# Designs tried in a protein design run: peptides against a protein of PDB entry 4JHK. Part 130

Target 1, 212 residues: chain A of PDB entry 4JHK
Amino acid sequence: EDYKIQSFDLETQKLLKTALKDPGSVDLEKVSSVIVDQSLKDQVFSREAGRICYTIVQAEAKQTNGSVFRRNLLNRLQQEFKAREETRKRSTQEWVCLVSFICNIFDYLKVNNMPMVALVHPVYDCLFRLAQSDALKNEEEVDCLVLQLHRIGDQLEKMNVQLMDELFNLLRDGFLLQEDLSSMGRLLLLEILEFRAGGWKLSDTAQKYYYS

## One batch from the design tools (peptide; made by RFdiffusion4, then SolubleMPNN)

Design b2_p21_7_s1 (from b2_p21_7, 6 letters changed)
Fold by OpenDDE base, seed 2:
Parts: C-alpha cells; sequence; structure tokens
Structure b2_p21_7_s1 (fold): chain B 212 residues (1-212), chain A 21 residues (1-21)
C-alpha cells in the first residue's frame, strides 16, 4: 500500500515508512509527533494521516503487541484538544486542521472495527464549536464543519443520535436565522442539512446542484 | 484492540459546546 508522505523531508519519509513496516525499530513517540505536527498544518494531509496512523497501530500491535504509538498519538491529540480555544483564537487554519485531524482519527483509528467511544464527545465538541454563530460566519470553519459531517456524520450519529440532532438544530438555525453567513456558507449548510435528511447520501440531482 | 488509558482520558473532558450558549 502506498501512502502520500511526499510533503515530508526524505529523512522523515524514511522514518514514516519504517514505522509502517517495522514499528518496533523506530521511535514511535517521534513518529506520532511528526504526524500530529504536520496534520495541524496541513488539512489535506489529515485524511492520509488517519490512514497512516491506523496502519502503524495495527503494525505495532501485530509486531510487538505494543500500543506506544497510539498512546502517544492520543495523548498529543488530547493536549491539542484541551487547547482548542486558544488555537482557534490564534489561527483559524490551525483550528480547522485540528478538527480535521481529530475527525480523521475517529474515522480511521478503529477499535475492534468500531469507532473509539472516547473520541465521540471530543469530535462532537469540535463540531458544536464550529456550529456556533461566531464560527458559522467564517467560511473556512463552515467548510471544515461540512466536510467532517460528510465524512463521519453517519458514524457519529450511530454513536449518539441525540447529539447529532442537537448539532443539526444549530445548523438549521444558522441557515435560517443567521444574517452574516457568506453565500457559500449558507449553501453548504443547506447542503449538509439535506445530506443528513437523505440518510447521509446525496442524490444525483443534489450532487449536480451543489458540486457541478 | 483494547481501549487505552489515553483514550479514556477524552471521556473526562468537558464538552461545553454540547448545548447552545
Amino acid sequence: as target 1 above (212 residues)
Amino acid sequence: MEPLVSERLFDDLPSKYMKPP
């Protein structure tokens, strides 16, 4: 399997490749730090990062019955999550990267082929934050919110439908009542409302309307 | 895989945005 890690320098690429194949031979704390650091800078990488993380977790478990990588990864995520408001104030870009990364870890890092229960509330907390009025007026945050809901909304709902209902109540209210949404932001909110209403699927007609 | 201690730590974090302000 090929992993997209060309954004790293050659030395780091080698480190990551080794971690993927022979995790016991590398410093997995360092590996986790590198992945988190890059994910906080590059939202595009976060999707790949989730897949990479899952592979490393599985490889380490198989090779040594260890969980050093996952522990370090989740510890770092927790630190970043705790500081999320500070991050948001400092940089919207870093904030949406953080959300994206947490969501992608939720999406890929399964436990017994199921989402990690421990990440459910943190993910919802991030999404609820993005659903607040001060965030909905920022198109970058709306983009992030809608993207994550497209990716993991169905999974999240299965974990807690009540929270999803509450979240979408906020999104509905934002769409209907908030005056300072961008045109694109409003369109994205409408789309995601329809997306969930359609069972987390887009009809061909809707696909053409929103994305063609 | 079993849940890790680090995973359980997230369960203890407050979710202050679970309700509208």
Scores: peptide ipSAE 0.033, ipTM 0.561, DockQ to the pose 0.034
Fold by OpenDDE base, seed 4:
Structure b2_p21_7_s1 (fold): chain B 212 residues (1-212), chain A 21 residues (1-21)
Amino acid sequence: as target 1 above (212 residues)
Amino acid sequence: MEPLVSERLFDDLPSKYMKPP
């Protein structure tokens, strides 16, 4: 399988390729750090990072029955999560990259083919932060929120429907009551409200209405 | 595959933005 890692230098690409096939021969802490660092800079890469992480976890499990990579990855993720408010203040772009990465790890890094329960509350906490009034007025944060809900909303709801109800109460209030939303932000909130109401899917007609 | 200690620690982080039930 081919992985999109062209954004890294050749030495790092070699490191990642080796980790994917022979994880026992590389420093898996370094590998995890490289992946997290790049994911915090490039939201598009965070999707590929999820697949890469899953593959490395599986490769290490098969090779040595180890979990060094996963431990280092989750430890770094926990550190970044704890510092999320400072990250948001420093850079909106880095903040939305962090949220995107956490959500993609939730989506791809399965344990026994099931979502990691440990990531449920952190993911919801990130989405709840994006649903606050000071975040909803920023289109970049709204874009991130809506994108993640499109990708993993159905899975998250299955893990905790009560939290999803509370989250969407905030989104409804933002849509109806908040005055300083952009026109696109308001449209995206309406779309995601309809998306969930329709069972986490949209018709082709609705898709064209909201995203064309 | 069993959950790691780090995974449990991550899950135990306080939920800051949730409304109390």
Scores: peptide ipSAE 0.023, ipTM 0.545, DockQ to the pose 0.032
Fold by OpenDDE base, seed 5:
Structure b2_p21_7_s1 (fold): chain B 212 residues (1-212), chain A 21 residues (1-21)
Amino acid sequence: as target 1 above (212 residues)
Amino acid sequence: MEPLVSERLFDDLPSKYMKPP
């Protein structure tokens, strides 16, 4: 199995590779820390991080029936989530990386092939924050919001349709009523409104219209 | 570092859903 870990130094790459194959032979707290740290810096890596985390969780379960890695990962994630407002104030880039990471963990770390219930409200909290007027005016935050909804919106809706309805009411209001949206931001909101209305799918025609 | 994760995980954290509307 190949993983995109070129952003790490050689020593850390070796650590991660070992964790993927023999998690019992490495410091899993350290492994979780380096993955979270990198995910908070690189939104592209965040997606790969979810896959890496899933593999380590499975490897540890198979080897020792343990969950040390997952516990450390979720502890760190909980800390970052708690400090999310401070993170947003400090750096929009770090904030959207945090949201992306939480959403990717939701997407990959499943229990009995189902999303982790404990992550549902935290994910919605992040998305609702991105749907506020002060965030919708920032194209980077709108891009993050729309990207996550494309990735996990259908799963989230199945977990709580009422919250999804409330979220999309905010997005509709932003699209229709907010005056300081960028042209791209407004376009992205319209696209995601249509995406959900179409059952979380886009036709080839719509795909070309919005993304070509 | 002391772990924050409990059986309820993120349900124990402050959230907009725990605040008055």
Scores: peptide ipSAE 0.032, ipTM 0.537, DockQ to the pose 0.026
Fold by OpenDDE base, seed 1:
Structure b2_p21_7_s1 (fold): chain B 212 residues (1-212), chain A 21 residues (1-21)
Amino acid sequence: as target 1 above (212 residues)
Amino acid sequence: MEPLVSERLFDDLPSKYMKPP
């Protein structure tokens, strides 16, 4: 399997490749740190990171029946999550990368082909934070929110439909009542409202309207 | 903003997710 890790130096690439094949032979704490650090800076990589993490978890489970990597990964994720408000204050870009990473971990790091239940509320918390008025006025945060809902919204709803209803109530109110939304932000909110209303699917006509 | 209850959920991750080394 090919992974997009060209952005790392050769030494780090070797480390990651070794972790994917023989996780017991490397420092899995270091591996997890490298992956998290890069994911917090590169939203595109965070998607790939989810897949990489899943592969390492599976490899370690098969090799030693261990979960050292997952533990280190989740510990780091916990730390970043707890500090999310400070991160948001410091850098919107880092904040949306954090949200993206958490959502991608939720999406890819499945257990028994099911999402980690323990991540459901943290993911919703991130999305609810993005749905607050002070965040909706920021186009970058709206973009992140809508992107994540496109990727994992249907899965999240299956886990807790009540929270999803509450979330979309906020989005509806933002769309209808908030005055300081950007034009693109308002467009994105409308699109995601229609997306869910359509069963988490986008019609061809809607696709052309919003993304063509 | 007030901290959310879910912040504590990471501390209570099930053992199936956090096996000992």
Scores: peptide ipSAE 0.026, ipTM 0.642, DockQ to the pose 0.020; fails the geometry check

Design b2_p21_7_s2 (from b2_p21_7, 9 letters changed)
Fold by OpenDDE base, seed 1:
Structure b2_p21_7_s2 (fold): chain B 212 residues (1-212), chain A 21 residues (1-21)
Amino acid sequence: as target 1 above (212 residues)
Amino acid sequence: MEPIVSERFFDGPPSLYMKPP
């Protein structure tokens, strides 16, 4: 299988490829660190990172019955999550990358083929932060929020419908009441409101309207 | 209103919250 790791140098690419096939032969703490570091810089990679992480976790489990990679990955994720407000203050780009990465890990890194319960509240915390007025006025943050809800909203709702209701109350209020939303931001909020109302699906016509 | 943030599930090592795959 092909993984999008061209942004890394050749040595790191080799490291990642080896981790995917023979995780016992590499430093899995280093591998996890490299993946997290790149995911915090590149939102496109953060999506791929979820798939890569899943594969490495499965490979290590099969090869050594170990969980070194997963442990290091999630520990680093916890550290970044706890520092999320400082990250947002420093760089909106790094902040949305962090949110994207957390959501992608939630999406791909399943336990017994189910979402990790431990990630549910941290994911919601990130989405609620994006739903605050100071974030909704920033298109980059709205883009991130809407993207994640498209990807994992249905899964999150199944885990906690009450939090999803509360989140969408904020989004509805933002759409209706907040005065400093951009035109695109307002359209995206409307779209995601419709998306959930339609059972986390959009008609073909709506898809073309909002994204074509 | 400001949402209530809960970090309780991200406190401590991940091994406390999940089984091996």
Scores: peptide ipSAE 0.024, ipTM 0.614, DockQ to the pose 0.021
Fold by OpenDDE base, seed 4:
Structure b2_p21_7_s2 (fold): chain B 212 residues (1-212), chain A 21 residues (1-21)
Amino acid sequence: as target 1 above (212 residues)
Amino acid sequence: MEPIVSERFFDGPPSLYMKPP
């Protein structure tokens, strides 16, 4: 199984590869930091990072029944989450990368094959932030919001349907009432509203309408 | 493989972003 880590230098690639196969032989705190740092810079990698993290977690559990990597990962994630507003002010790109990373960790890093309950509210908090008026006017934030809902919306809803209802009330209101949305932003909101209404699925016809 | 125990995650105070526009 290949992991997309070409964005790292060769030494770091070796570190990551070793962590994936023999986590006990490397500094797992360093590994977690490297993964988080890169995930905050590259939204595409954030998706891969979730898979990588899952593999390392499983490898460590199997090798030593340990959870050093996951603990360090989640601690770092918690720190970044707490600083999310500052991150957003500093860089929209880093902010959406953070959201993407948190969502992907939620998607891949499971306990007993179930999503971590502790991540539910943080994920929703991020999505609610993206659903505010000042964020909805930014296409990059709307793109992120819609992308995450496409990826994990169904799982999130199963964890807390009330929060999902509240979130989509905001999205509906934004779609209907906010005047400074871009045309694309408004279209994306409409699409995601329809996506959920259709059971987190679009027909082939609808898919072509929105994304062809 | 033995399942991994869940970790705590501090969510902070209730969300301030739940108000409609």
Scores: peptide ipSAE 0.027, ipTM 0.504, DockQ to the pose 0.039; fails the geometry check
Fold by OpenDDE base, seed 3:
Structure b2_p21_7_s2 (fold): chain B 212 residues (1-212), chain A 21 residues (1-21)
Amino acid sequence: as target 1 above (212 residues)
Amino acid sequence: MEPIVSERFFDGPPSLYMKPP
């Protein structure tokens, strides 16, 4: 399998590759920390991180029937989640990377091919934070919000449709009532509103309108 | 450290219409 880990130094790449094949031979707490740290700096890797994490989880399960990696990963994730407001104040970039990472873990780290119920509320909390007025005025946060909804919105809605309705009420209000949105931000909100209204799908015509 | 991942440790329901600081 091909994993996009070129952003790491060579030593760390070797560590990750070993974890993917023989998780019992490495410090899985260290591996989890490395993945989280990089995911907070690189949103592109954050997407790949979900797949990497899933593979390591599966490898450990097959090798020892253990879950050391997953426990450490989720523990670190929760620590970062708890500090999310501090992260947002410090760096918008790190904040959107954190949201992306949480959403990607939700997307990839399945339990019996089902989403982890424990991650539902944390994901919604992040998305609701991005839907607040102080966040909607920031195009980077709107980009993140819309991207995650494109990726996992349908799955998340299945877990809690009431929260999704409330979230999109905020997005509609933001689109209609908030005056300090960027032109692109407003366009993205409109697009995602239509995306959900269409059953989390976008027609070819709409695709050309918004993205071509 | 012992993992603390549990629903009870997460924040309450999402905030709605929070005023900007």
Scores: peptide ipSAE 0.023, ipTM 0.503, DockQ to the pose 0.032
Fold by OpenDDE base, seed 5:
Structure b2_p21_7_s2 (fold): chain B 212 residues (1-212), chain A 21 residues (1-21)
Amino acid sequence: as target 1 above (212 residues)
Amino acid sequence: MEPIVSERFFDGPPSLYMKPP
């Protein structure tokens, strides 16, 4: 077991490591709160957080057949999701961290090798918000949108192709019609349009064009 | 307090249009 938790103090690292091995011996509400708080500050950590959360969920299920950790995690996600507009108003960085975290939880917390159906609409709601005109003009939000679609777009489409079509209609219109996009923002939108059109894959040539 | 996960969090279509704050 090797997890990237260097951003936490030593005591918290010990807490997390104990939760991973013996979840019944720690306060799982505190553990979930610590993980969510850090994920809302550090977008890079949010992906590792997904892996950590999955491991804790599995460890608790195996040890006690319980779901205390997941329940606390989802409760906190619900609270943050409901407050997403205020978060966006306060800080674009915190907002994109929130979206990234929700998407990573969707990506890692699978049951029977399937994504949580309950998170499909909340994830789409976040992505639709990023696809609005006021968000598309912000390169940080476009970067977040495109990153999540690269990571989980194919999974989301399999869950609901109609919503994905609606989302990409907005992205196409933004690319074609919106005048206040940054050059990089417009490039990223074009790339993700091509990415989906290519079956959620990039050719070597396209990879070099957009990212080299 | 005990956490409560509401069904409404997991149901309903996303917002296709949202007014800027």
Scores: peptide ipSAE 0.023, ipTM 0.513, DockQ to the pose 0.031

Design b2_p21_7_s3 (from b2_p21_7, 7 letters changed)
Fold by OpenDDE base, seed 3:
Structure b2_p21_7_s3 (fold): chain B 212 residues (1-212), chain A 21 residues (1-21)
Amino acid sequence: as target 1 above (212 residues)
Amino acid sequence: MEPDVSERLFDGPPSKYMKKP
């Protein structure tokens, strides 16, 4: 199995590869920190990070029946989540990376092949923050919001349809009423509204309209 | 399945931006 870890230096790549195969031979706290740090800098990696994390979790479980990596990972994630407003103020890029990472952990880090219930509200908290007027005017935040909803919206809705309804009410209001949206931002909001209305699917015609 | 101790760290009050928890 191939993992996209080219963004790391060679030494760190070796560390990650070892963690994937023999987690007991490395410092799993360090591994988790490295993954989180990089995920906060690279949104593309944050997607791959979810898969990497799941693999390490499974490898550790099989090797020692332990959960040291998952515990350290989620502890660090919680720390970043608590500081999310400060992160947003400091760097929009780091903020959207954080949201992306949390969403990807939700998507990949399953427990008994089910989403972690404890992550549902944190994910919604992030998405609701992105749906506020001060965030919707920023195209980078809208991009992040729409991307996550494309990836995990259907799963999140299954966990809490009421929150999803409230979220999309905000998005609809933003699309219709907010004046300082970018043209692309407005287009993306319309697309995601139609995406959900279509059962979290997009027709070929719509795909061409929005993305071709 | 009971949540991991790390999962429980995400327990807390709902976001002020949400109308319903």
Scores: peptide ipSAE 0.032, ipTM 0.676, DockQ to the pose 0.032
Fold by OpenDDE base, seed 2:
Structure b2_p21_7_s3 (fold): chain B 212 residues (1-212), chain A 21 residues (1-21)
Amino acid sequence: as target 1 above (212 residues)
Amino acid sequence: MEPDVSERLFDGPPSKYMKKP
C-alpha cells in the first residue's frame, strides 16, 4: 500500500514508512508530531494523514498492543483544538487545515469500525464556528465547511442528528439572509443544503449544474 | 480496536456555538 508522503524530506519519509511497517522501532511521538505539523500546513495532506494515522494505529496495536501513537496524536490535536480561535485569528489557512485534519481523523481513525465518540462534538464545534456569519463571509472557510460536510456529513449526522439540524439551520439562514457572502460561497451553501436534503448525495443533474 | 484514555481529551460541554444536548 502506497502513501502520499512525498512532501516530506527523505529522512522523514523513511521515518513514516518505518512507522507504518514497524511502529515499535521508531519514536511514535515524533511521528505523530511530524504528521500533525504537516497537516496543519497542508490541507491536501490532511486527508492522507488520516489514512496514515489509522494504519499506524492498527500496526502498533497489532505489534505491541500499544497506543502510544494515538495518544500522542490526540494529545496534540487537543492542544490545537483548544487554541483554535487564536489560530483562526492568526491564519485562516491554518484554521481550515486544523478543521480539515480533525475531520479527517474523525473519518479515518475509527474504533471498532465506528467513529470516535469523543471527536463528535469537537468536529461539530469546528463546523459551527465555520457556520457563523463572520466565517461564512470568507470563501476559504466556506470551502472548508462544505468540503468536510461532503466527506463526513452523513457520518456526523448518524452520531447526532440534532446538532446537524442546528448546523444546517445556520447554513440556511446564512444562504438566505446574509448579504456579504461571495457568489461562490452562496453557491456552495446552496449545494450543500441540497446535498443533505438529497440524502448526502447529488443527482447527476445537480452534479453537472454545480460542478460543470 | 479498543478505545483508550486518549479519547477523553475531547470530553466537555459544547461551545457557545452549540446547544447543549
Scores: peptide ipSAE 0.030, ipTM 0.668, DockQ to the pose 0.032
Fold by OpenDDE base, seed 4:
Structure b2_p21_7_s3 (fold): chain B 212 residues (1-212), chain A 21 residues (1-21)
Amino acid sequence: as target 1 above (212 residues)
Amino acid sequence: MEPDVSERLFDGPPSKYMKKP
C-alpha cells in the first residue's frame, strides 16, 4: 500500500516509510511531530495523515504491543487543541488545518474499531467554534466546517446527538439571521442542513445543485 | 482496549460555545 508522502524531503520520507513497516526502529516521537507539523500546514495531507497514523499504531501494536506513537501523537494534538484560539488569531489557514487534522484522527484512529470517546468533545468544540458568527463570515472557516461535517458528521452524531442538534441550531441561526455571510457561505450552510436532514446523504440532483 | 492516558487529556467540560452535556 502506498502513502502520499511526496511533500516531505527524502530523509523524512524514509523515516515515515520505516515507521510504517518497522516502528520499533525509529523515534516515534519524532515521527508523530513530523506528521502533526505537516498536517497543520496542509489540509489535504491531514486526510492522508489520519490513515498513516492508524497504520503506524497498528504496526507498533503488532510488533511490540506498544502505544508510544499514539501517546505522543495525542499529547501533541492536545497541546495544539489547547492553543487553538491563538492559532486561529495567527492564521486562519493553520486553524482550519488543525480542525481538519483533529477530525481526520477521529475518523481513522479507532480503538477496537470504535471512535475514541475522548476526541468527541474536542471535535465538537472545534465545530462549535467554526459555527460562531465571527467564524461563519469567513468562507475558509465555513468550507472547513462543512467539509468535516460531510466526512464525520454521521459518526459524531452517533456519539452525541444532543451536541449535534445544538450545533445545527447554530448553523440554522447563521443561515437565517446572520447578515454578513457570503452568498457561498449561506449556500453551504443550507446544503449541510439538508445533508443532515437527509440522513447524512445528498441526492444526485441536490449534489449537482449545490456543487456543480 | 483501555484508552491511553494521553486520550484522557481531552477530558473536561465543554467550552463556552457548547452547552453542558
Scores: peptide ipSAE 0.027, ipTM 0.641, DockQ to the pose 0.031
Fold by OpenDDE base, seed 5:
Structure b2_p21_7_s3 (fold): chain B 212 residues (1-212), chain A 21 residues (1-21)
Amino acid sequence: as target 1 above (212 residues)
Amino acid sequence: MEPDVSERLFDGPPSKYMKKP
């Protein structure tokens, strides 16, 4: 199986490949740290990181019935989450990478085919932050918000419909009332409002309108 | 996959943007 890890040096690539096949032979704390660090720099990689993490978790469980990798991964995510406001102030790019990574971990690391309940409120917290007026005026943050809702909105709603209703009240108000949105930002908000209203799906007509 | 052994919510500062759970 191939993984998109070309952004790492050759030594780190070897480390990751070994972790995927024989997790007991490598330092899983180091592996988790490397994956998180790169995910905080590259939003595109964060999606692949979820897949890599899932595979390592499964490999370790099968090999030793252990969860060292997942524990280290979640501990690091917890640290980054606690510092999320400082991260946002420092760099919008790093902030949206953090949100993307947390959402992708939520999406890929399932137990009994269910999302980890412990991540539900932290994910909503990130999305609510992106739905505030000071964030909605930033197209990069709106893009991140809409992308995550496309990926995991249906799952999140199943976990807590009340929070999803509150979130979309903010998005509706932003779309209708906020004056300093970019044209693309407004379009993205309208699209995601329609996306949820359509059962977290886009019709062929809507797909053409928004993305063609 | 080993079951999630954590029964508590993911730790972080209290949210000021959403209602308390």
Scores: peptide ipSAE 0.029, ipTM 0.654, DockQ to the pose 0.040

Design b2_p21_7_s4 (from b2_p21_7, 7 letters changed)
Fold by OpenDDE base, seed 4:
Structure b2_p21_7_s4 (fold): chain B 212 residues (1-212), chain A 21 residues (1-21)
Amino acid sequence: as target 1 above (212 residues)
Amino acid sequence: MEPLVSERLFDGPPSKYMKPP
């Protein structure tokens, strides 16, 4: 199994490869920091990072029955999450990368094939922030919101249907009432409303209409 | 509706509950 880590320098690549195979021989705090730092810069990598993190967690559990990596990873995520408004103010791109990474960790970092309950509210917090009027007017934030709901919306709903209902009430209001949405933003909101209504699936015809 | 605010710490169950890859 190959992991997409070509964006790192050779030394860091070696560090990550070692962490994947022999986590006890490396500084797992450093490994977690490197992964988080890169995920906050590259939204595409953040998806791969989720898979990498899960593998390292499993490798450490198997080798030492430890959880040093996961603890450091989640502690760093907590710090970034708490600073999310400042991040958003500084850079929309970094903010959407943060949201993407948290959502991908939720998606991949499962315990006994179950989502971590502790991540449910933080994920919803991010999505609710993206659903506010000041965020919906920004195409990058709408893209991020819709992408995450496509990826993990069904899982999140199973964890808390009330919050999902409230979130989609905001999205409906944005679609219907907000005047400064871009044409594409409005179209994406409509699509995601229909996506959930269809059981988190779209027909091939609908897919072509919204995304072709 | 106002944004949700979570005060929960990021943490999960012990590793013994995780499935091997």
Scores: peptide ipSAE 0.041, ipTM 0.539, DockQ to the pose 0.023
Fold by OpenDDE base, seed 2:
Structure b2_p21_7_s4 (fold): chain B 212 residues (1-212), chain A 21 residues (1-21)
Amino acid sequence: as target 1 above (212 residues)
Amino acid sequence: MEPLVSERLFDGPPSKYMKPP
């Protein structure tokens, strides 16, 4: 199985490949740090990072019954999460990368084939932050919000439907009432409202309307 | 797999953004 790690230098690629196959032979703290660092810079990689993380977690558990990687990963995530407001103020790009990464970890890093309950509220917190008026006016944040909801909205709703209802109330209000949305932002909000209303799926007709 | 202590660090009350206005 191939993993998209071309963005790293060759030495780091080797480290990651080794971690995937023989996690006991590498510094898993370093591996987790490298993955998080890159995920905070590259939103595209964050998707792959989730898959990579899951594989490493499973490999370590199988090989040594260890959890060093997962522990370090989650510790780092907690640190970044706690600093999320400062991150947002400093860099919108880094902020949306953080959100994307947390959401992707939620999506891929299953425990006993179940989502990690501990990540439910953090994910919702990030999405609620993106749903605030000061964020909805930023197209980059709207893109992130809508993308994550497309990816994990159905799973997240199953974990807490009440929070999802509240979130979408904000999105509806933003769509209807907020005046400083970009045209694309408004379109994306409408699309995601329709997406959920349609059972977290789009018809072919709707797909063409919004994305063709 | 058992939950880790690190996972509990994400536990807590909802932030102000998750509360009704």
Scores: peptide ipSAE 0.052, ipTM 0.737, DockQ to the pose 0.033
Fold by OpenDDE base, seed 1:
Structure b2_p21_7_s4 (fold): chain B 212 residues (1-212), chain A 21 residues (1-21)
Amino acid sequence: as target 1 above (212 residues)
Amino acid sequence: MEPLVSERLFDGPPSKYMKPP
């Protein structure tokens, strides 16, 4: 399998490749830190990072029956989550990368082939923050919100339909009532409302309308 | 502005929700 890790220097690429195949031979705390650091800078990588993390977790479990990588990863993620408001204040880009990464970990890092229940509320906390009026006026945050709901909305709803209903009440109200949304932001909110209403699917025609 | 859900933190392994694969 090929992983998109070209953004790292060659030494780090070797480290990651080794972690994927022989996790017991590398410093898994360092590996987790490198992955998190890059995911906070590059939203595209954050998607790949979820897949990489899953592979390393599986490899370590099989090789040593260990969970050093997962422990370090989730500990770091929890630290970043705890500091999320300060991160948002400092950099919108880092904030949306953090949300994207948490959502991608939720999507890929399965436990017994199931989503980690412990991540459900943290993910919803991030999405609810993005659904607040001060965030909805920022197109970058709306983009992030809608992207995550496209990726994991159906899974999240299965975990807690009540929270999803509450979230979409905020999105509906934002679409209908908030005056300082951008035109694109309003369009994206409408799209995601339709997406959920359609069972987390859009027709090809609708897809072209909103994203082509 | 609507209130957020209660702030929650997820536990690192081991936990009942994060069993080793």
Scores: peptide ipSAE 0.042, ipTM 0.557, DockQ to the pose 0.021
Fold by OpenDDE base, seed 5:
Structure b2_p21_7_s4 (fold): chain B 212 residues (1-212), chain A 21 residues (1-21)
Amino acid sequence: as target 1 above (212 residues)
Amino acid sequence: MEPLVSERLFDGPPSKYMKPP
């Protein structure tokens, strides 16, 4: 199996590769810490991190029927989530990385082939925060919001349609009423409104209009 | 797989942003 871990030094790459195949032979707390730290710095890696985490979880379960890695991962994620407002104030980039990571964990870490129910409200909380007026005026936050809704919006709606309706009420109001949106931000909001209205799918025509 | 205790702790009450205005 191939994993995109070239951003780490060789020693850490070796650690991660060993964790993927023989999790019982490494410090899984350290492994989880390294993955979280990098995911909070690199939004692109956060997607790969979800896949890596899933593989380690499955490998540990198979090898020892253990859950040390998952426990440490989720504990760290909870800590970062609790501090999310401080993170946002410090760095928009770190904040959107945090949101991306939480959403990717939701997307990849399935329990009995189902999303983790415990992550539903935290994910929605992040998306609702991105839907506030002070966030919608920042294109980087709008990019993050729209990207996550494209990735996991359909899954989230299945978990709680009422929250999704409330979220999209805010997005509609932002699109229609907020005056300080960037032109691209406004376009992205329109696109995601149409995306959901179309059953979380884009037509070929819409794809060309927004992304070609 | 069984849910972890830590996973339940993650599911806190909705923030002020998730409540109706």
Scores: peptide ipSAE 0.042, ipTM 0.730, DockQ to the pose 0.033

